# Peptides against a protein of PDB entry 6FRK, part 7

Target 1, 411 residues: chain A of PDB entry 6FRK
Amino acid sequence: NEEVLNAMLKEVCTALLEADVNIKLVKQLRENVKSAIDLEEMASGLNKRKMIQHAVFKELVKLVDPGVKAWTPTKGKQNVIMFVGLQGSGKTTTCSKLAYYYQRKGWKTCLICADTFRAGAFDQLKQNATKARIPFYGSYTEMDPVIIASEGVEKFKNENFEIIIVDTSGRHKQEDSLFEEMLQVANAIQPDNIVYVMDASIGQACEAQAKAFKDKVDVASVIVTKLDGHAKGGGALSAVAATKSPIIFIGTGEHIDDFEPFKTQPFISKLLGMGDIEGLIDKVNELKLDDNEALIEKLKHGQFTLRDMYEQFQNIMKMGPFSQILGMIPGFGTDFMSKGNEQESMARLKKLMTIMDSMNDQELDSTDGAKVFSKQPGRIQRVARGSGVSTRDVQELLTQYTKFAQMVKKM

## One batch from the design tools (peptide; made by RFdiffusion4, then SolubleMPNN)

Design b1_p8_4_s4 (from b1_p8_4, 6 letters changed)
Fold by OpenDDE base, seed 4:
Structure b1_p8_4_s4 (fold): chain B 411 residues (1-411), chain A 8 residues (1-8)
Amino acid sequence: as target 1 above (411 residues)
Amino acid sequence: IKELLKLL
């Protein structure tokens, strides 16, 4: 029993290291999981894999909990939020995303560009802010970030802004001068929250970078970016451990809407490849996609047609970054994401829809569409010819439909 | 969509 546990824990530890989880945290997790698993309960015929998965999930949830309450802005007050982080962390983009998030929630939001080091920083912020209709402040002539930040904060305080976001310089090579500048800005504006923005793709460097910022500036919140890329999110655990600060939001792409509140349970579920049904439901609600009440009633009756699947593919195409949506769907994301980028996934979905466009109403509206095709194989050949695809592509579509229709019947 | 997402 102990050898089997050790083998399974070795696989989990390898997968967590491949997910950019810090080696110290993986070791601690392994010890905590071993201490939490009763070997006698594992002997009682319980699914050993499910017990280990639950123990791993529980200990990962503890690793993303810093034991401190996240700062939240107070409605009707002036809330100054200072952003800190390296160049290329997505800091400037994240400032715009956060401002837009609060603006959409009916907060009076603004942006200040206190990045005097990067040529065109103010133009980039101005472009993003203008596109989102967010008020902004900055200078083309002032070189002191303390002056810009102070003047901008004072201006927006006097105008009764509720969310005042200050973007600062990010540097790669001059750590001491960057940290001194950040400290001077923080002392001048007295922010209610200091947000460290971290790129998840830096892997094992997340701990050292997050610590370097926390040791110099009173980081109170973390935002993790680039969680749509090759980064599996394990760097987020390192950021929490190093900063002792909660993750408040995650950046999930390049668009201004590719930004969501951090939720511990969904995030760990996604990190373990379990999917995020709750976050997907929340995204669907935010998109105000017309609740297809007729579809909901059909699903309650265990009915699901190829037309119902086609309509859902149209809805998914309207939901934005398809890679993010699929990565939230259990069992669908892994086979669809493992084979390509977002554009390839969208092209594949469009191909499936083009196959269905060559189906007739009898095929589309049948409650047993796969059986209609299995009884008359000549239909597969007709649809394949009509859509310019192989008979195999049509069979793959029907196999996917059958899996969905079986899930609907189990509800 | 919510019920489809609960099914997935």
Scores: peptide ipSAE 0.007, ipTM 0.486, DockQ to the pose 0.035
Fold by OpenDDE base, seed 5:
Structure b1_p8_4_s4 (fold): chain B 411 residues (1-411), chain A 8 residues (1-8)
Amino acid sequence: as target 1 above (411 residues)
Amino acid sequence: IKELLKLL
């Protein structure tokens, strides 16, 4: 029994190391899991693999929980959020993503570029902010980031902004001058939250980097970026351990919408290669698909209309980026939707919905919508003209609907 | 939903 446990723990430890989990944390986790597993319960014929997976899952959940409540902005107040992190961590992109997240939630949000070190930092921030319609501040002539940050924070405070995000310079490990500059900026603007941005792909270097930032500035939150790549996110555990700060958000791509609130259970499930079944269930539940008892009842009875398909397309569009949804399905790698395919899939879905917006209630609510169109071909021509598409595009939609309706009848 | 997502 102990040999079997040690063999299975060796496989789990190997998988965690391949997921970029720090070797010290993997050793500690192995000891904690050994101490938490009842060897007598393992002897009773229970699925030894499930017990070890559950014990590992519980210990990883504890490693992601720093025991500190995440900072949250106060509505109707000024909240200054300072971003810190290495060059190439995705810090500047993440500032724009966080600003856009709060703006979509109805917060008066702005961005400040206090990165004077990188040529074109302000132009990049300005381009991202302008595309998202986010107010921004920075200088082309001022070289002191303390002056820029102070002036920008004062300006946006006077304009009654609720979320004031300050992007700082990102540099390499050996620049004491950067850490002093970062401390001077923090002292001047007195941020309500300091966010450390970490690239998930830096692997075993996460601990030493996160510690170097925490030793210089009061990091209170972590954001992990590039979780859409080959990085399994194990470095995030090292950042939490070193900063003693919660992960608040994750970046899951290059688009401004490739940004979500951190959820512990989904993240650990994905780290273990279990997929994100819980996050998929949570997203399905957040869609209130269960509040559509009428749809579930229709599906159970093999009934599926064009309206039911339209409502499902609306629900899928409300779930956010398809890459995130597919990355939650076990066996769909994050690479299954290349970054170009998501916008194309969303555009395709919107086109299908625009065709259905030109249908009447008799067409939408028919249990055999394809037969309604086949009996009266003039309906296809009406819908095609109404939606600005070809008669072929309407026929392709009806062919897709027929495939779905046949699948529902087999469920 | 899973089969809808496979057709997107």
Scores: peptide ipSAE 0.009, ipTM 0.471, DockQ to the pose 0.208
Fold by OpenDDE base, seed 2:
Structure b1_p8_4_s4 (fold): chain B 411 residues (1-411), chain A 8 residues (1-8)
Amino acid sequence: as target 1 above (411 residues)
Amino acid sequence: IKELLKLL
């Protein structure tokens, strides 16, 4: 029994190390899992693999939970949020993403550029803020970040802003001068929250980086960036362990919308390759399918039309990168769609929609669309000509529709 | 949607 446990724990430890989980945390996890598994319950004929997976999942959830409640902004108050982090961590992009998140939630949000070290920092922030219609402050001439941060915070407090985000200088190295500057800014503006931004792609360096920030500034929240496809997210565990601060958001791509509230259970499920069912459900629910009730009622009656399929393709296109959606489905590993396959899949969806745009309402709204085309093959030729595709492409669409409609009838 | 994604 102990040899089987040790073998399974070795596989899990290897997978966690390959996920950039810190070696010390993996060792501690192995000890905690060994102590949490009752060897007597393992003797009782329970699926030993499932028990170990559940114990590992439970201990990973504890490693992501610092036991500290995340800071939340107060509505109708002035909330000052200071960002700290290394250059290239995605800090400036994350400031814009967080500002846009709160703006979309109906908060009066603004951005301050207190990065005087990086040439063009203010231009980049101004460009991002202008695109998102977020008010911003900064200087081209003032070199003291304390002055810029203080003036910007005072200005936006006087204008009754609710969310005041301050972007600070990032440097390439853990320099004492950077931490002194961050402390001076923090002391001047008295932030309600200090957010540390960490790049997940730095692997085993996440612990040392996060610790260096926590030892110098009162980090109260963490945001993890670059959790797109290749970063397995194990660095997030190191950030929580080092900062003793909750992860509040994750960056999932380059777009301003590639930003999500952190959820512990979905994140650990994804880290273990179990997929993110909850985040998929949330994305499906954030699609205000005003027609979701009508679709759910049609699906309950085993009805599915070509129009219903077209609407679902529009919804899939609104969910963002198809690779991210697949990476949320259990059993679709991170490798299942290289960047080449995403563009091909979106082009395929767009081609199918273009074929359906050449269909008439009788064809689209038929509960047996495939039978309408099978009874009158001249319809296939009309649709093929109208959409600029082969008759084979239309037949392939109808075959996919028929397979889906048969699945709906079995639900 | 999950079943549509399995058919793509």
Scores: peptide ipSAE 0.007, ipTM 0.489, DockQ to the pose 0.068
Fold by OpenDDE base, seed 3:
Structure b1_p8_4_s4 (fold): chain B 411 residues (1-411), chain A 8 residues (1-8)
Amino acid sequence: as target 1 above (411 residues)
Amino acid sequence: IKELLKLL
């Protein structure tokens, strides 16, 4: 029994190391899992694999919990949030994502560019802020980030902004000059929260990077970026261990909407390749897809129309980037749709909807839409002409509809 | 929805 346990723990430890989990954390997790496993419960015929998976899951949940409550902004107060992190970590993009998140929640939000080191930093921030309609501050002439940050914070405090986000300089390497500048900015603006932005794709370097930032500045929150790529997210555990600070948000792509509040259970489930069923349910609930009680009733009766399919495509488009939704489905790894296929899949859905926009109510509301078109082929030619597509594209849509309708009849 | 997403 102990040999079998040690073999299974060796496989789990290998998979965690391949997920960029730090070797010290993997060793500690192995010992904690061994101490948490009741060998007597293993003898009682419980699925040994499920028991080890549950023990590993519980210990990973503890590793992402710093035991410190995350900072939250106070409504009706001026909350200064300073961002720190290396260049290429996604810091500037994450400032814009966080600003947009709070703006959508009805907070009076603004952005300050205190990056004087990177040419075009202010233009990039200005471009992102303007697209999101977020007020911004920065200078093309002032080279002292302390002056820019202080003036910008004072301005937006006087204008009664509730969320004041300060983007600082990120250098390519951990340099003493970067940490001195960050400390000078922090001392001048007295931020309510210091957010460390970490790129998950740096793998085993996450511990050393996160430690270097925490040793120089009072990091109180972590944001992990690039969790849409090949990064398995194991570096996030190293960031929490080094900073002793909670992960507050995750970046899951390049769009301003590719930003989510951190949830421990979904994150660990995804790290273990179990998918994110809870986050899929939460996204479905946030969309008020429950207003489709009428659709759920039709589906229970095995009824599925072309209109019902159109409404489902509208709902899928409202869920946001399709890659995120697929990455939440267990067994659909992020690799099944390369980043290029996301825009192509959304374009394909829009094309299918444009074909359906050229259908009449008799075609859309038929319980056997494919049979309506098969009985009168002239309908295919009309729809093809009306939507500007080939008759083949309409036939492909009807073939997809038939597959969906057959699946609904089996539910 | 999960099975619908598998057919897309």
Scores: peptide ipSAE 0.009, ipTM 0.492, DockQ to the pose 0.202

Design b1_p8_5_s4 (from b1_p8_5 with A1I A8L)
Fold by OpenDDE base, seed 2:
Structure b1_p8_5_s4 (fold): chain B 411 residues (1-411), chain A 8 residues (1-8)
Amino acid sequence: as target 1 above (411 residues)
Amino acid sequence: IELLQELL
């Protein structure tokens, strides 16, 4: 029993390291999972793999929860939000994304550019803010970020803004002069929240970076950027561990609307390659497609058919960019996207749809489609012949469907 | 490296 546990934990530890989870956190997780698994319950004939997966999932959820309630802005008050983070973390883009998020929610939102170090920082912020119709403040001549931040905060307080976002200078290195400047700005403007912005793609450097910011400024919230396709998000666990602060939002792409409230369960599910069904449902809801209500009701009831999967693939084919949406589907994780451009991914979807076009209504509308095929293996051969594919391709589709349907039943 | 060797 202990050898089987150790082998499965080795597989999980390898997958978490490949997801950029910090080695110390992976070690701690392994110890916590070993302590949380009752070896007597493993002896009782329970599915050992499911127990280990559930224990791993539960301990990852704890690693993403700092036990501190996230700060939330108060409606009708002036809320000052200061952004901190390295240059190239996506900080400036994230300021614009957060401003746009609150503006779309009916908050009176503005942006302040207190980045005097980067040439063209104010022009970039002004360009982004103007495109989003967000009021902005900054200077081309003032070099003191404390003056710019103070004047901008005072101006927007006097104009009764509810959300006042201050973008600060980012530097390429952890320099004491950067942290002193950040502390001076924070002391001058007295922010209601300090948001640390971290790039998920920096891998094992996430811990040291997040710690350096927390040791110098009172980071109260984290935003993780570049969670598009390649970054498996393991650096987010390092940020929470180092800052002891909740992740409040994630950046999922380059567009101003590629920005989502952080959800613990979907994030851990995606990190483990289980997909993000909640994010898929939310994204499907945003599209307001005529058939969405019926699908959402089925998903809420834990019902998912091969037809429902086909309809989802049709909807996904109507949605660009395809790479983000596939990464939300359970079983279509990193391996489905890791080798292909968007055109190859679309060709793979079209192949899966062509396989389903060779299925009958009994197979498509069954709440247990995989069991219909497992009971009568001749159906797999019929569908394979009808669609011009191998019996293996049909079995792979049914395996993906089964993974998805099992996740929908757990919601 | 030693921590990786303990995990692998």
Scores: peptide ipSAE 0.007, ipTM 0.470, DockQ to the pose 0.010
Fold by OpenDDE base, seed 4:
Structure b1_p8_5_s4 (fold): chain B 411 residues (1-411), chain A 8 residues (1-8)
Amino acid sequence: as target 1 above (411 residues)
Amino acid sequence: IELLQELL
C-alpha cells in the first residue's frame, strides 16, 4: 500500500512540477498528503486514486489560501489601487481589464499612467482606456511618476471616482531604482490596495520575483496573467506563498474581457486537469445562450451524452475566445491548446463535430456512449469511415467524452 | 537539484 501511494504521489508531483509549481511547495504537498492519508482507510477498498486526488486537491486549496481576507473596494468610497510588476507581466493591460470589470459593474472607474520610463506607455494606456470609455490621466512632459500619480489621484478623488487605478513603471529586471520609485509613489498616494501582477509563464522564477516585490512594497493582492498560454498556473501558488497575499483576479488572454475573479476551487480543478464545469456554466450564462438551462439541468443530474457534448461544442463555437472555453472543459484543455492557435483549435473542434455527425441517435443519446462503442467495436470503424477519419481519432473523441462524463457523474 | 532527485 505504501509503495502504491508513493508511486501515485510521484506521478502527481511530476505533474505539479510540469505545471510550474515550485519544488519546495511540491515537497511540502507530498509530505502533507502522506500525513493526511490513512493507509488503513486505503486498505478498506476505497478507491485509492480518488482518496489521493481528494487529499492533493485539499492541500492545493490550502496552498492558494494565504489565510488573509482579500481586500475589496468599498462602494461609494474612493478606492486607490496601485499596480506593481515587471515589464511584460501584463500589468498595463491588467489595469485596463480591472477598470473595465468595475465599470461594467457600475463603479465609477479611472486609470492613471504613472509609467514615465517606457516611451509610449501613456499612449498605450490612453488607447486602451479610450476604447473601453474609461477616464484616464497621465502626462507627456512630467517625468516624475510621484507627481503624475499624486495629481491624478487628487483629480479623480475630487471628481468622486470610486476606483482609481494607478499603473506604475515596469522594468525587465528587478532594479533598486524601480523599487525606490514604487515606494515613493506608494507613500505619496497612500493606496488602499497594492496589486502585484505576475506572468504565470515565468515558471520557477515566480517565487523569487514575487518575494522581491513583497520585500520592497506592501503587496496586498496578486493578479496572475497569461493563464491561457502554456502556463498551467503553478506559479500562482508560488506568488501566494511568497507574498502571503490572495490572488484576486486572473488574466486569461489579450482581450479586455479576458479577466475573471479568482475562484480557488475552479483554479485548482483546472490545475489538476479536472476542468472547470462551474466556470463554464457561469461563462455560458453570462453569454445568454438560449439553450443553457437544459444543459445545466442535465449536468446537475449527472447526465451527459455525446449529443450533449456536440451541443456544447456548437455553443463553444458561438461563444468566441475559443481557447479559454476549451481550457474549462475537462479533457480538452491540455491537448487542444498545446499545439495551435485559436483557428487550429476551431478546426479540431469542427473535426470532432464531423465525427459525431457520423454517429447514430443510439450512440449520441446514450448516457454511456463510450460503452456502446466498446461493446461493438465495429461502430468505431463505421464512424471513422463515415467521417473520413482514423479509428484512432474516434477513440480519442470517445476518451475525451468518457473523461467529461465521469466528471459530470461526480458533480 | 537534490530536491528534484528526491521527488523524481
Scores: peptide ipSAE 0.021, ipTM 0.515, DockQ to the pose 0.010; fails the geometry check
Fold by OpenDDE base, seed 1:
Structure b1_p8_5_s4 (fold): chain B 411 residues (1-411), chain A 8 residues (1-8)
Amino acid sequence: as target 1 above (411 residues)
Amino acid sequence: IELLQELL
């Protein structure tokens, strides 16, 4: 039993390290999972894999929880939000995304460009703000970020703005001059929240970077950017551990609407390659597809068939950028996208649909399709021959279906 | 590297 536990924990630890989770956090998680698993309860015939997965999930949820309540803006008040982070972290883009998020919710939002260090910073912010119809402030001539930030905050306070976002200068690395400037700006404008913007794609550097900011500036919130890739969510755990501050939002792409409130459960599910069914349902609801209501109603009842999965693949094929949506599907998150371009991912979906085209109505409409195949292995061989694939390809499809159907039953 | 080898 301990050997099986150690082997499964090794697989999980490897996957977490590949997901850029800090090695110290992975070690701590391994120890915490070992301590949380009763080996005697595992002997009682409970699915050992499910128990380990649940223990891992529970400990990852704790690693993303800083034990501090996230700051939230107060409606009808002036809320000054200062953004800090390195150059290239996506800070300026994230300021626009956050402003747009609150604007869509009926908040009176504005943007201030206090980045005097980067040439064209104000033009970039102005371009993004103008496209989103967000009021903005900045200067082409003033070089003191404290003056710009102070004047902009005063202007928008006098105009009764509710969300006042201040974008600051970045640097390519942590420099004393950056932190001095950030402190001077923070002291002048007295922000209600300081948001650290972190690029998830920097991997193992997330901890050291996040710590360097927290040690110099009173970071109260974290936003993680560039979570459009499946493999690089682990830096978020490092940011929380180093800053002791909650992740409030995530950036999931380049578009102004590729921005969502941080949800712990979906994020950890995605990090474990379990997919994001909640995000998939939300995305399916955003797509005004005629069959969405019937599908959502089946999902709410914990019913999911191979036919429902086929219909989902058809819907996904009608959706635009496949990379984001495939990552929301259980079992497609890690291995499906890591090896191929969008065309290869489409070819894999078409292959899976071709396998399902060789299934009969009893197999497709069963609420436990995998059990139908497990009871009669001759069905796998029939479907494999009918679709021109290996029996392994059919088993992989049934494994993906089983992962999805098990998650739908937990909703 | 040593901590990676202990985890692997």
Scores: peptide ipSAE 0.000, ipTM 0.377, DockQ to the pose 0.011
Fold by OpenDDE base, seed 3:
Structure b1_p8_5_s4 (fold): chain B 411 residues (1-411), chain A 8 residues (1-8)
Amino acid sequence: as target 1 above (411 residues)
Amino acid sequence: IELLQELL
């Protein structure tokens, strides 16, 4: 029993290291999982695999929880939010995304560009802010970020703005001059929240980067960017461990609406490659598609048919940007996105829909569609011939459906 | 991730 446990934990530890989880956190997780597993319950014939999975999932949930309540803006007050992070982290884009998020929620929101170091920083912020109809402040002539930040914050406080977002300079590397500038800006504007923006794609460098920022400025919130189909997300655990600060939002793409509130359970599920059904439901709800309520009711009842999956694929094709939504569907995230073109992902989705168009109502409306095909293998051959695909392509679709339907039954 | 998906 202990040898089997150690073998399974070795495999989990390897997969977490491959997901860019820091080696110290993986070691601590292994020890915590070993201490949380009752060996007597493992002897009683409970599914040893499910126990280890549940223990791993619980310990990962603890690693993304700093035990500190996230800061939230106060309605009718002036809330100053300072952004900090390296150049290329997506900081400036994330300022615009957060501003747009609060604006859509009915907050009086504005943006300040205090990045004097990067040529065209103010033009980029101005372009994004103008496109989103967000008020902005900055200078083409002032070179002191403290002056720009102070004047911009004072202006927007006097105009009774509720959300005042300050974008600061980023450097390509951790430089003492960057941290001194950030501290001077923070001391001048007295922000209610300091947001560290981290790129998830930097892998094992996340710990050292996040620690360097926390050691110099009072980071109170984290935003993780570039959580698209290439970022494994394991660096986010390192950011929480180093900053002792909650992840408040995630950036999932290049569009201004590719931004969502952080949810622990969906994030860990996605990190483990289980997909993100809750985030799919939230995105579907945000888009206000006519069939959303009926789907959410079916999902809450643990009912999911091949027809329900087909209707979801039709909705996904309406939703754009397609890459993120596929990455949230269990069993579609890794294999669908590994060939990095939205057009190929759309062509694959259309292929799956064409396979389902060759199914009959008994196959489509069955709450156990995979069992209907397993009992009568001649159905697979009929559907394969009707859709012009291999029997393997139909079996792969049924395997994906089974993974999705099992996840819906666990919700 | 595939190994954890096989596991989960």
Scores: peptide ipSAE 0.006, ipTM 0.404, DockQ to the pose 0.022; fails the geometry check

